Peptides against a protein of PDB entry 3HTU. Designs and how they scored, part 63

Target 1, 75 residues: chain A of PDB entry 3HTU
Amino acid sequence: RRPEEWGKLIYQWVSRSGQNNSVFTLYELTNGEDTEDEEFHGLDEATLLRALQALQQEHKAEIITVSDGRGVKFF

## One batch from the design tools (peptide; made by RFdiffusion4, then SolubleMPNN)

Design b2_p22_7_s1 (from b2_p22_7, 9 letters changed)
Fold by OpenDDE base, seed 4:
Structure b2_p22_7_s1 (fold): chain B 75 residues (1-75), chain A 22 residues (1-22)
Amino acid sequence: as target 1 above (75 residues)
Amino acid sequence: MEEERKKKLKELLEKMKEKAAE
């Protein structure tokens, strides 16, 4: 799958689960219990980041960077 | 808003750190 396709799947989950306007660490999205049954669970961080960047371009997410790591807020 | 978002992320990261230490 292309990053954009992963982004679509991720956002679909966000929308369906009512997680809009919430913040996640990148780790939580791919390794957390909340996404354990999702196709993107276990996705490598590099691909995840590209997927989120695609969503960011669509104004559906904002990647947050701090010294300790990265996260994302969905809209 | 950025400060709020970063604060939340920082909290999450700290929580993850604590969990990993267990």
Scores: peptide ipSAE 0.103, ipTM 0.630, DockQ to the pose 0.150
Fold by OpenDDE base, seed 1:
Structure b2_p22_7_s1 (fold): chain B 75 residues (1-75), chain A 22 residues (1-22)
Amino acid sequence: as target 1 above (75 residues)
Amino acid sequence: MEEERKKKLKELLEKMKEKAAE
């Protein structure tokens, strides 16, 4: 799958699970309990970041970078 | 550790919102 395709799957989960306006660390998205049953669980962080960047271009997410790590807010 | 990171990110987000509102 391309990053854009992963982004679509991730956002579909966000929408159907009611996670809009929620904030996640990148680790939580691919390794957390909330996504254990999702296809993107276990996705490498590099590909995840590209997927989120695609969503950001569509104004569906905003990547947050702090000294302690990275996260994302979904819209 | 993960919970603390999440809290830090949320705090940053709130600061960004406040800055944008100015």
Scores: peptide ipSAE 0.109, ipTM 0.631, DockQ to the pose 0.161
Fold by OpenDDE base, seed 2:
Structure b2_p22_7_s1 (fold): chain B 75 residues (1-75), chain A 22 residues (1-22)
Amino acid sequence: as target 1 above (75 residues)
Amino acid sequence: MEEERKKKLKELLEKMKEKAAE
């Protein structure tokens, strides 16, 4: 799958699970228990970041980078 | 640690939001 396709799957989960306007660390999205049954669980961080960047371009997410790591807010 | 990091990210987001509103 392309990053954009992963982004689509991720956002579909966010929307269906009512997680819009929520903040996640990148780790939680692919390694957290909340996404254990999702196809994107276990996705490598590099691909995840590209997927989120695609969503950011569509104004569906905002990636946040701090000294302790990276996170994302979905809209 | 994960919860703490999440909190920091959320706080940063709020700060950015406030800055953008100014």
Scores: peptide ipSAE 0.108, ipTM 0.632, DockQ to the pose 0.149
Fold by OpenDDE base, seed 3:
Parts: C-alpha cells; sequence; structure tokens
Structure b2_p22_7_s1 (fold): chain B 75 residues (1-75), chain A 22 residues (1-22)
C-alpha cells in the first residue's frame, strides 16, 4: 500500500471509532491496544509518518513534535 | 490551542518512557 492508502485506513478508523480531536503518539497508533485489530497495527514508523503527512495536507491531522518525540492530533 | 495539544503529547510521551523503562 502507498502512504496515502494507509492514511485513508487510519482516518477511517479515527472517524468510525470517534477519535476525532484526540491526540496519539505515533507508537500508540501502531502498537497500542486500541488498534490491535486494525490493518495498520504494526506498521513501520517511517511509512506511518508519510501516511500522516498525507492526512495533514488534507487538514485531517496535525503532526506534533516535542523534545521527547512525535505524535498526531486528528480532526 | 497548540499549547494544550503539545502538553497532552508531552504527558503521553513521558508516560511511555516510564513504562518502557520498567
Amino acid sequence: as target 1 above (75 residues)
Amino acid sequence: MEEERKKKLKELLEKMKEKAAE
């Protein structure tokens, strides 16, 4: 799958599960309990970041960077 | 608010660091 396709799957989960306006660390999205049954669970961080960047271009997410790491807020 | 979002992320990241260190 292309990063854009992964982004679509991720955002579909966000919308269906009511996670809009929620903040996640990148680790939580691919390794957390909430996404254990999702196709993107276990996705490598590099591909995940590209997927989230695609969503950011569509104003559906915002990648946040702090000294301790990175996360994302979905809209 | 950007400051509130960053604060939430910071808290989550710190919690993960603590758990990973166990």
Scores: peptide ipSAE 0.098, ipTM 0.625, DockQ to the pose 0.149

Design b2_p22_7_s2 (from b2_p22_7, 10 letters changed)
Fold by OpenDDE base, seed 2:
Structure b2_p22_7_s2 (fold): chain B 75 residues (1-75), chain A 22 residues (1-22)
Amino acid sequence: as target 1 above (75 residues)
Amino acid sequence: EEKERREKLEELLKKMKEKAAK
């Protein structure tokens, strides 16, 4: 799958599960308990970041960077 | 350890939520 396709799957989960306006660490999205049954669980961080960047271009997400890590807010 | 990792992630989430709220 391409990063954009992963982004689509991720956002579909966000929408279906009612996680809009929620904030996640990148680790939580691919390694957390809430996404264990999703196809994107276990996705490498590099591909995940590209997927989220695609969503950010569509104004569906915002990647947040702090001194000790990164996360994402979904809209 | 997993407990320490969880605590750090929670701290990160808190910081991110605060930043996102601004």
Scores: peptide ipSAE 0.118, ipTM 0.641, DockQ to the pose 0.859
Fold by OpenDDE base, seed 5:
Structure b2_p22_7_s2 (fold): chain B 75 residues (1-75), chain A 22 residues (1-22)
Amino acid sequence: as target 1 above (75 residues)
Amino acid sequence: EEKERREKLEELLKKMKEKAAK
């Protein structure tokens, strides 16, 4: 799958699960309990980041960086 | 290790939520 395709799957989960306006660490998205049954669970961080960047370009997410890690806010 | 990771994660989430709100 292309990063854009992963982004689509991720955002579909965000929408159908009511996680809009929620903040997640990158680890939570791919390793957390909330996404255990999702196709993108276990996705490598590099690909995840590219997927989120695609969503960011569509104004569906914002990648947040802090000194101790990264996360994302979904809209 | 797991406990420490959880605490670090919670701290990160807090910081990120605060940053996102500003």
Scores: peptide ipSAE 0.114, ipTM 0.638, DockQ to the pose 0.853
Fold by OpenDDE base, seed 3:
Structure b2_p22_7_s2 (fold): chain B 75 residues (1-75), chain A 22 residues (1-22)
Amino acid sequence: as target 1 above (75 residues)
Amino acid sequence: EEKERREKLEELLKKMKEKAAK
């Protein structure tokens, strides 16, 4: 899958599960309990970041940097 | 909106610290 395709799957989960306006660490999205049944669970961080960047271009997410870590806010 | 953004950043920081401690 391309990063844009992963982004689509991620945002579909956000919409279906009511996670709009929620904040996640990148780790939570791919390793957390809330996404254990999703196809993007276990996705490598590099590909995840590219997927989120695609969503950011569409104004559906904002990548957040805190100290030396990263997360994301979905809209 | 800026206040909310700061609160979200602080929330993220808290989560990251908790995970790093485990």
Scores: peptide ipSAE 0.099, ipTM 0.618, DockQ to the pose 0.087
Fold by OpenDDE base, seed 1:
Structure b2_p22_7_s2 (fold): chain B 75 residues (1-75), chain A 22 residues (1-22)
Amino acid sequence: as target 1 above (75 residues)
Amino acid sequence: EEKERREKLEELLKKMKEKAAK
């Protein structure tokens, strides 16, 4: 899958699970309990970041970088 | 806008702190 395709899957999950306007660490998205049954669970962080960047370009997400960590705000 | 940004960052920091503590 291309990063954009991963982004689509991620945002589909965000929408159908009611996670809009929520914040996740990048780790939570791919390693957390909430996404254990999702295809993007276990996705490498580099690909995840590219996927989120694609969503960010569409104003569906905002990547947050604070000190030693990164996360994402979904809209 | 700055207020919203701050709130987002604070929420992330909170989550990161909680995760680090576990």
Scores: peptide ipSAE 0.103, ipTM 0.619, DockQ to the pose 0.086

Design b2_p22_7_s3 (from b2_p22_7, 10 letters changed)
Fold by OpenDDE base, seed 5:
Structure b2_p22_7_s3 (fold): chain B 75 residues (1-75), chain A 22 residues (1-22)
Amino acid sequence: as target 1 above (75 residues)
Amino acid sequence: MEEELREKLRELLEKAKKKAAE
């Protein structure tokens, strides 16, 4: 799958689960309990980041970088 | 560390929101 396709799957999960306007660490998205049954669970961080960047360009997400890592807010 | 990061992200987002409202 392309990054944009992963982004679509991720955002579909966000929307279907009613977690819009929520904040996640990148780790939570691919390794957390809430996404264990999702296709993107276990996705490598590099690909995840590209997927989120695609969503960011569509104004569906905002990537936040802090000293301890990265997170994302979905809209 | 994971929970600490979440808190940092929330703080940053709130700070940005307040700044935009000024």
Scores: peptide ipSAE 0.112, ipTM 0.599, DockQ to the pose 0.142
Fold by OpenDDE base, seed 2:
Structure b2_p22_7_s3 (fold): chain B 75 residues (1-75), chain A 22 residues (1-22)
Amino acid sequence: as target 1 above (75 residues)
Amino acid sequence: MEEELREKLRELLEKAKKKAAE
């Protein structure tokens, strides 16, 4: 899958699970309990970041970087 | 640790919203 395809899957989960406007760490998306049954669970962080960047371009997410790590807010 | 990061991110986002509204 391409990054944008992963982004689509991720955002579909966000929307269907009612997680819009929620904030996640990148780790939570691929390693968290809430996504254990999702296809993108276990996705490498590099690919995840590219997927989220694709969503960001579509104004569906915003990646936030702080000194302690990175996260994302979904819209 | 993850929870702390999540809260920090949330705070940053909220601050950004407030700044944008001003």
Scores: peptide ipSAE 0.116, ipTM 0.604, DockQ to the pose 0.138
Fold by OpenDDE base, seed 1:
Structure b2_p22_7_s3 (fold): chain B 75 residues (1-75), chain A 22 residues (1-22)
Amino acid sequence: as target 1 above (75 residues)
Amino acid sequence: MEEELREKLRELLEKAKKKAAE
């Protein structure tokens, strides 16, 4: 899958599960309990970041980088 | 550590919202 395709799957989960306007660490999205049943669970962080960047271009997410890690807010 | 990062992100987002509202 391309990063854009992963982004689509991730945002579909966000919408279906009512996680819009929620904040996640990148680890939570691919390794957290909330996404254990999703296709993107276990996705490598590099590909995840590219997927989220695609969503950010569509104004569906905002990636936040801090000194001790990265996270994302979905809209 | 993950929870601490999550709280930092929330704080950053709240600060950004307040700044945008000005």
Scores: peptide ipSAE 0.115, ipTM 0.601, DockQ to the pose 0.142
Fold by OpenDDE base, seed 4:
Structure b2_p22_7_s3 (fold): chain B 75 residues (1-75), chain A 22 residues (1-22)
Amino acid sequence: as target 1 above (75 residues)
Amino acid sequence: MEEELREKLRELLEKAKKKAAE
């Protein structure tokens, strides 16, 4: 799958799951308990980042970088 | 560690939202 395709799957999960809090760490998305049954679980961080960047270009997500890691806010 | 990062991100975003509402 291309990064854009991964982004689509991720965003679909976010939308369908009805998350009350749309803020996630990158680790949480691919290694968290909430995504264990998703196809993108275990996805490498590099590919994940590219997927999120694609969503960001579509104004569907915003990647946030802090001193000790990175996260994302979904819209 | 992971939870701490999540909280930091949330706090930053909430502050930004509050500022935009001013």
Scores: peptide ipSAE 0.123, ipTM 0.606, DockQ to the pose 0.144; fails the geometry check

Design b2_p22_7_s4 (from b2_p22_7, 11 letters changed)
Fold by OpenDDE base, seed 4:
Structure b2_p22_7_s4 (fold): chain B 75 residues (1-75), chain A 22 residues (1-22)
Amino acid sequence: as target 1 above (75 residues)
Amino acid sequence: MEEELRKKLKELLEKMKEKAAE
């Protein structure tokens, strides 16, 4: 799958699960309890980041960088 | 470590929310 395709799957989960306007660390998205049954669980961080960047271009997400890591807010 | 990061993100977003409300 391309990053854009992963982004689509991720955002579909966000929408269906009612996680709009929620915040996640990158780790939570791919390793967290809430996404254990999702196809993108276990996705490598590099690909995840590219997927989220695609969503960011569509104004569906915002990647946030802090000193200890990165997270994302979904809209 | 993970929980600490989440806390920092939450705090940043709260600050942004406050600024938007001004």
Scores: peptide ipSAE 0.156, ipTM 0.634, DockQ to the pose 0.156
Fold by OpenDDE base, seed 5:
Structure b2_p22_7_s4 (fold): chain B 75 residues (1-75), chain A 22 residues (1-22)
Amino acid sequence: as target 1 above (75 residues)
Amino acid sequence: MEEELRKKLKELLEKMKEKAAE
């Protein structure tokens, strides 16, 4: 799958589960309990980041980087 | 560490929200 395809799957989950306006660390998205049943669970961080960047271009997410790591907010 | 990062992200988002409201 291409990054934008992963982004689509991730955002579909966000919408279906009512996680819009929620904040996640990158680890929570791919390794957390909330996404255990999703296809993107276990996705490598590099691909995840590219997927989220695609969503960010569509104004569906915002990636935030702090000294201790990265996170994302979905809209 | 994961929990601390989550809190920091929340704080940053709140600051951004406040700035946007000004």
Scores: peptide ipSAE 0.152, ipTM 0.634, DockQ to the pose 0.148
Fold by OpenDDE base, seed 1:
Structure b2_p22_7_s4 (fold): chain B 75 residues (1-75), chain A 22 residues (1-22)
Amino acid sequence: as target 1 above (75 residues)
Amino acid sequence: MEEELRKKLKELLEKMKEKAAE
């Protein structure tokens, strides 16, 4: 799958599970308990980041970087 | 540790929201 395709799957989960306006660390999205049953669980962080960047271009997410990590807010 | 990061991110995003409202 392309990053954009992963982004679509991720956002579909966000919408279906009512996680819009929620904040996640990148680790939570691919390794957290909330996504254990999702296809993107276990996705490498590099691909995840590209997927989220695609969503960000669509104004569906905001990636935020702090001194000790990165996270994302979905809209 | 991850929980602390989550809180930090949430706080930052809230600050950004407040800034955007100004």
Scores: peptide ipSAE 0.159, ipTM 0.639, DockQ to the pose 0.151
Fold by OpenDDE base, seed 3:
Structure b2_p22_7_s4 (fold): chain B 75 residues (1-75), chain A 22 residues (1-22)
Amino acid sequence: as target 1 above (75 residues)
Amino acid sequence: MEEELRKKLKELLEKMKEKAAE
């Protein structure tokens, strides 16, 4: 799958599960219990970041970087 | 983003960092 396709799957989960306006660390999104049964669970961080960047271009997410790591807010 | 959301993210990242160190 292309990063854009992964982004679509991720955002579909966000919308259907009511996670809009929620904040996640990148680790939680692919390794957390909440996404354990999703296709994108276990996705490598590099591909995940590209997927989220695609969503950011569509104003569906905002990637946040702090001294301790990176996270994302979904809209 | 809202300042409160940034604070929440920072706290989550700190917790994950601590967990990874265990």
Scores: peptide ipSAE 0.107, ipTM 0.627, DockQ to the pose 0.150

Design b2_p22_8_s1 (from b2_p22_8, 9 letters changed)
Fold by OpenDDE base, seed 4:
Structure b2_p22_8_s1 (fold): chain B 75 residues (1-75), chain A 22 residues (1-22)
Amino acid sequence: as target 1 above (75 residues)
Amino acid sequence: SVTEEEKEELEKRIKELNERRK
């Protein structure tokens, strides 16, 4: 899958899961319990970042960088 | 855009997760 295709899958999950919190750590997205049944579970961080960057270009997400890691806010 | 509060909370969660993974 291309990064934008992964982004689509991720965003679909975010949109359909009914999650109240729109901010995720990258770890939570790919290694968290909430995404265990999703195709993108276990996705490597590099590919995840590219997927999120694709969403970011569409103004559907914003990648957040903090001191000890990264996260993302979905819109 | 992301607020400063959201960034602080994210940083806190990352730290907590990192501690759990040890």
Scores: peptide ipSAE 0.646, ipTM 0.908, DockQ to the pose 0.774
Fold by OpenDDE base, seed 2:
Structure b2_p22_8_s1 (fold): chain B 75 residues (1-75), chain A 22 residues (1-22)
Amino acid sequence: as target 1 above (75 residues)
Amino acid sequence: SVTEEEKEELEKRIKELNERRK
């Protein structure tokens, strides 16, 4: 899958899951319990980042960089 | 856009996750 395709899958999950907190660490998104049954579970961080960057271009997400890691907020 | 409060919470969660992963 292309990064854009991964982004689509991720965003579909976010949209359908009814998350109260739309901010995720990158680890939670691909390694968390909540996404265990999703196709993007276990996705490597580099590919994930590219997927999120694609969503960011569509104004559907914002990648957040903090002192010791990264996260993402979905819109 | 992301608020400073959200950034602080994210940073806290990352720190906690890192500790648990050790």
Scores: peptide ipSAE 0.642, ipTM 0.906, DockQ to the pose 0.774
Fold by OpenDDE base, seed 3:
Structure b2_p22_8_s1 (fold): chain B 75 residues (1-75), chain A 22 residues (1-22)
Amino acid sequence: as target 1 above (75 residues)
Amino acid sequence: SVTEEEKEELEKRIKELNERRK
């Protein structure tokens, strides 16, 4: 899958999960318990970042960089 | 747009996750 295809899968999960908090650490998205049954679970961080960047271009996400890591907010 | 409160919470969660991964 291409990064933009991964982004689509991730966004579909976010949209249908019904979660109150739309902010995730990158680790939670691919290694968390909530996504263990998703196809993107275990996805490498480099590919994940490219997927999120694709979503960011579509104004569906914003990548957040803090002092000790990164996260993302979905819109 | 992400608020400062959301950034602070994110940093806290990252710290906690990093500690558990050690």
Scores: peptide ipSAE 0.645, ipTM 0.908, DockQ to the pose 0.765
Fold by OpenDDE base, seed 1:
Structure b2_p22_8_s1 (fold): chain B 75 residues (1-75), chain A 22 residues (1-22)
Amino acid sequence: as target 1 above (75 residues)
Amino acid sequence: SVTEEEKEELEKRIKELNERRK
């Protein structure tokens, strides 16, 4: 899958999952219990970042960088 | 846009996860 395709899958999950918290750590997205049944579970961080960057270009997400890691907010 | 409060919460959560992964 292309990064844009991964981004689509991720955003679809965010939209349908009923999450009341739209801010995630990158680890939670790919390694968390909530995404165990999703195709993007276990996705490497490099590919994940590219996917999120694609969503960011569409103003659907914003990647957040802090001291000990990264996260993302979905819009 | 992400608020400073959201950034602080994210940082705390990352630190907590890192501690659990040790």
Scores: peptide ipSAE 0.645, ipTM 0.908, DockQ to the pose 0.773

Design b2_p22_8_s2 (from b2_p22_8, 12 letters changed)
Fold by OpenDDE base, seed 2:
Structure b2_p22_8_s2 (fold): chain B 75 residues (1-75), chain A 22 residues (1-22)
Amino acid sequence: as target 1 above (75 residues)
Amino acid sequence: MVTEEEKKELKKRIEELRKKLA
């Protein structure tokens, strides 16, 4: 799958899951318990980042960089 | 837009995860 295709799968999950908090650490998305049954579980961080960047271009996400790491907010 | 409060929460969760993974 291409990064934008991964982004689509990730966003579909976010949209369907009805999350109270739309902010995630990158680790939570690919290694968390909530995504264990998703195809993108275990996705490498480099590919994940590219996927999120694709979503960011569509204004569906914003990658957050803080002193201790990165996260993402979905819209 | 991401608020400063959301950034603080993110930092907190990252720290918590580090503790769990350590």
Scores: peptide ipSAE 0.559, ipTM 0.891, DockQ to the pose 0.733
Fold by OpenDDE base, seed 3:
Structure b2_p22_8_s2 (fold): chain B 75 residues (1-75), chain A 22 residues (1-22)
Amino acid sequence: as target 1 above (75 residues)
Amino acid sequence: MVTEEEKKELKKRIEELRKKLA
């Protein structure tokens, strides 16, 4: 899959999950319990970042950089 | 837009994960 295709799968999960908090650490998305049954579980961080960057271009996500790491907010 | 509170919470969760994975 291309990064854009991964982004689509990730966003589909976000939009259907109905979670109150739309902010995730990158680790929570690919290694968290909430995504264990998703195809993108276990995805390498490099590919994940490219997928999120594709969503960011579509204004569906914003990658967050803090001193201790990174996360993402979905819209 | 991401708020400062959201960034603070993100930092906290990252730290908690680091402790768990250590």
Scores: peptide ipSAE 0.560, ipTM 0.891, DockQ to the pose 0.757
Fold by OpenDDE base, seed 4:
Structure b2_p22_8_s2 (fold): chain B 75 residues (1-75), chain A 22 residues (1-22)
Amino acid sequence: as target 1 above (75 residues)
Amino acid sequence: MVTEEEKKELKKRIEELRKKLA
């Protein structure tokens, strides 16, 4: 899958899962219990970042960089 | 836009995850 395709799958999950918290650590997205049944579970961070960057271009996400790591906010 | 409070919470969650994974 292309990064854009991964982004679509991730955003679909966010939009349809009824999540009331739109901010995630990158680890929670790909290694958390909430996404164990999703196709993007276990996705490598490099590909994940490219996927999120694609969503960012669409104003659907914002990658957050803090001193101790990274996360993402979905819109 | 991400608020400073959201960034603070993100840092907290990252730290908590590190503790769980340690």
Scores: peptide ipSAE 0.560, ipTM 0.891, DockQ to the pose 0.728
Fold by OpenDDE base, seed 1:
Structure b2_p22_8_s2 (fold): chain B 75 residues (1-75), chain A 22 residues (1-22)
Amino acid sequence: as target 1 above (75 residues)
Amino acid sequence: MVTEEEKKELKKRIEELRKKLA
């Protein structure tokens, strides 16, 4: 899959899962218990980041960089 | 836009995950 295709799958999950908090750590998305049954579970961080960057271009996500790590906010 | 509060929460969750995985 291409990064934008991964991004679509991730965003679809976010949209239909009814999450209370739209902010995630990168680890929670690909290694968390809540996504174990999703196709993108186990996705390497490099590919994940490219997928999120594709969503960011579509104004559907914003990658958050803090001193101790990274996360993402979905819109 | 991401608020400072959201950034603080993110930092906290990252730290908690690191402790859990250690």
Scores: peptide ipSAE 0.558, ipTM 0.890, DockQ to the pose 0.705

Design b2_p22_8_s3 (from b2_p22_8, 11 letters changed)
Fold by OpenDDE base, seed 3:
Structure b2_p22_8_s3 (fold): chain B 75 residues (1-75), chain A 22 residues (1-22)
Amino acid sequence: as target 1 above (75 residues)
Amino acid sequence: MVTEEEKEELKKRIEELNKKKK
């Protein structure tokens, strides 16, 4: 899958689960309990970041950078 | 837009996760 395809799957989960306007750490998205049954669980961080960047271009997400890591807010 | 409160909470969660990953 291409990054934008992963982005689509991630956003579909966000929408289905009612997590719009929620903030996640990148680790929570791919390694958290809430996404254990999703295809993107276990996705490498580099590919995840590219997927989120694709969503960001569509104004569906905003990547957040803080001192010790990154997160994302979905819209 | 992400608020400063959201950024601070994110920072705390990342800190806790980093402790668990060690």
Scores: peptide ipSAE 0.615, ipTM 0.896, DockQ to the pose 0.889
Fold by OpenDDE base, seed 4:
Structure b2_p22_8_s3 (fold): chain B 75 residues (1-75), chain A 22 residues (1-22)
Amino acid sequence: as target 1 above (75 residues)
Amino acid sequence: MVTEEEKEELKKRIEELNKKKK
């Protein structure tokens, strides 16, 4: 899959899962219990970042870099 | 836009996750 395709899958999950929190750590997205049944579970961070960057260009997400890791806020 | 509060909360969650991962 292309990064854009992964981004679509991720955003679809965010949109339809009824999440009350829009901010995630990258680890939570690909390794958390909430995404165990999703196709993007276990996705490598490099590919994940590219997917999120695609969403960012669409103003659907913002990648957050902090001192000890990264996260993302979905819009 | 991500607020400073959200960034601090994210930092805290990352720290907690890192503890669990180790």
Scores: peptide ipSAE 0.613, ipTM 0.896, DockQ to the pose 0.751
Fold by OpenDDE base, seed 2:
Structure b2_p22_8_s3 (fold): chain B 75 residues (1-75), chain A 22 residues (1-22)
Amino acid sequence: as target 1 above (75 residues)
Amino acid sequence: MVTEEEKEELKKRIEELNKKKK
């Protein structure tokens, strides 16, 4: 799958699932319990980042870089 | 837009996750 395709799958999950918070750490998205049954679970961080960057270009997400890691907010 | 509050909360979660990953 291309990064854009991964982004679509991730965003679909975010949209259809009931989330208390729209902000995730990158680790939570691919290694968290809530995404264990999703196709993107276990996705490498590099590919994930590219997928999120694609969503960011569509204004559907914002990648957050903090002191010791990264996260993302979905819109 | 991501607020400073959200960034701080994210930092805390990352810190917690890093502890668990060790």
Scores: peptide ipSAE 0.611, ipTM 0.895, DockQ to the pose 0.746
Fold by OpenDDE base, seed 1:
Structure b2_p22_8_s3 (fold): chain B 75 residues (1-75), chain A 22 residues (1-22)
Amino acid sequence: as target 1 above (75 residues)
Amino acid sequence: MVTEEEKEELKKRIEELNKKKK
């Protein structure tokens, strides 16, 4: 899958679960219990970041960088 | 836009996750 395709799957989950405007750590998205049944569970961080960057270009997400890691807010 | 409050909450969650990863 292309980054844009992964981004679509991730955003669909966010929307379906009613979690728009929520902030996630990158780990929570791919390794958390809440996404265990999603296709993007276990996705490597590099690919995840590219997917989120694609969403960011569409103004659907904002990647957040803090001292010890990264997160993302969906819109 | 992400607020400073949201950033602080994110920092706390990352800190807790890092503890679990050890």
Scores: peptide ipSAE 0.614, ipTM 0.895, DockQ to the pose 0.878

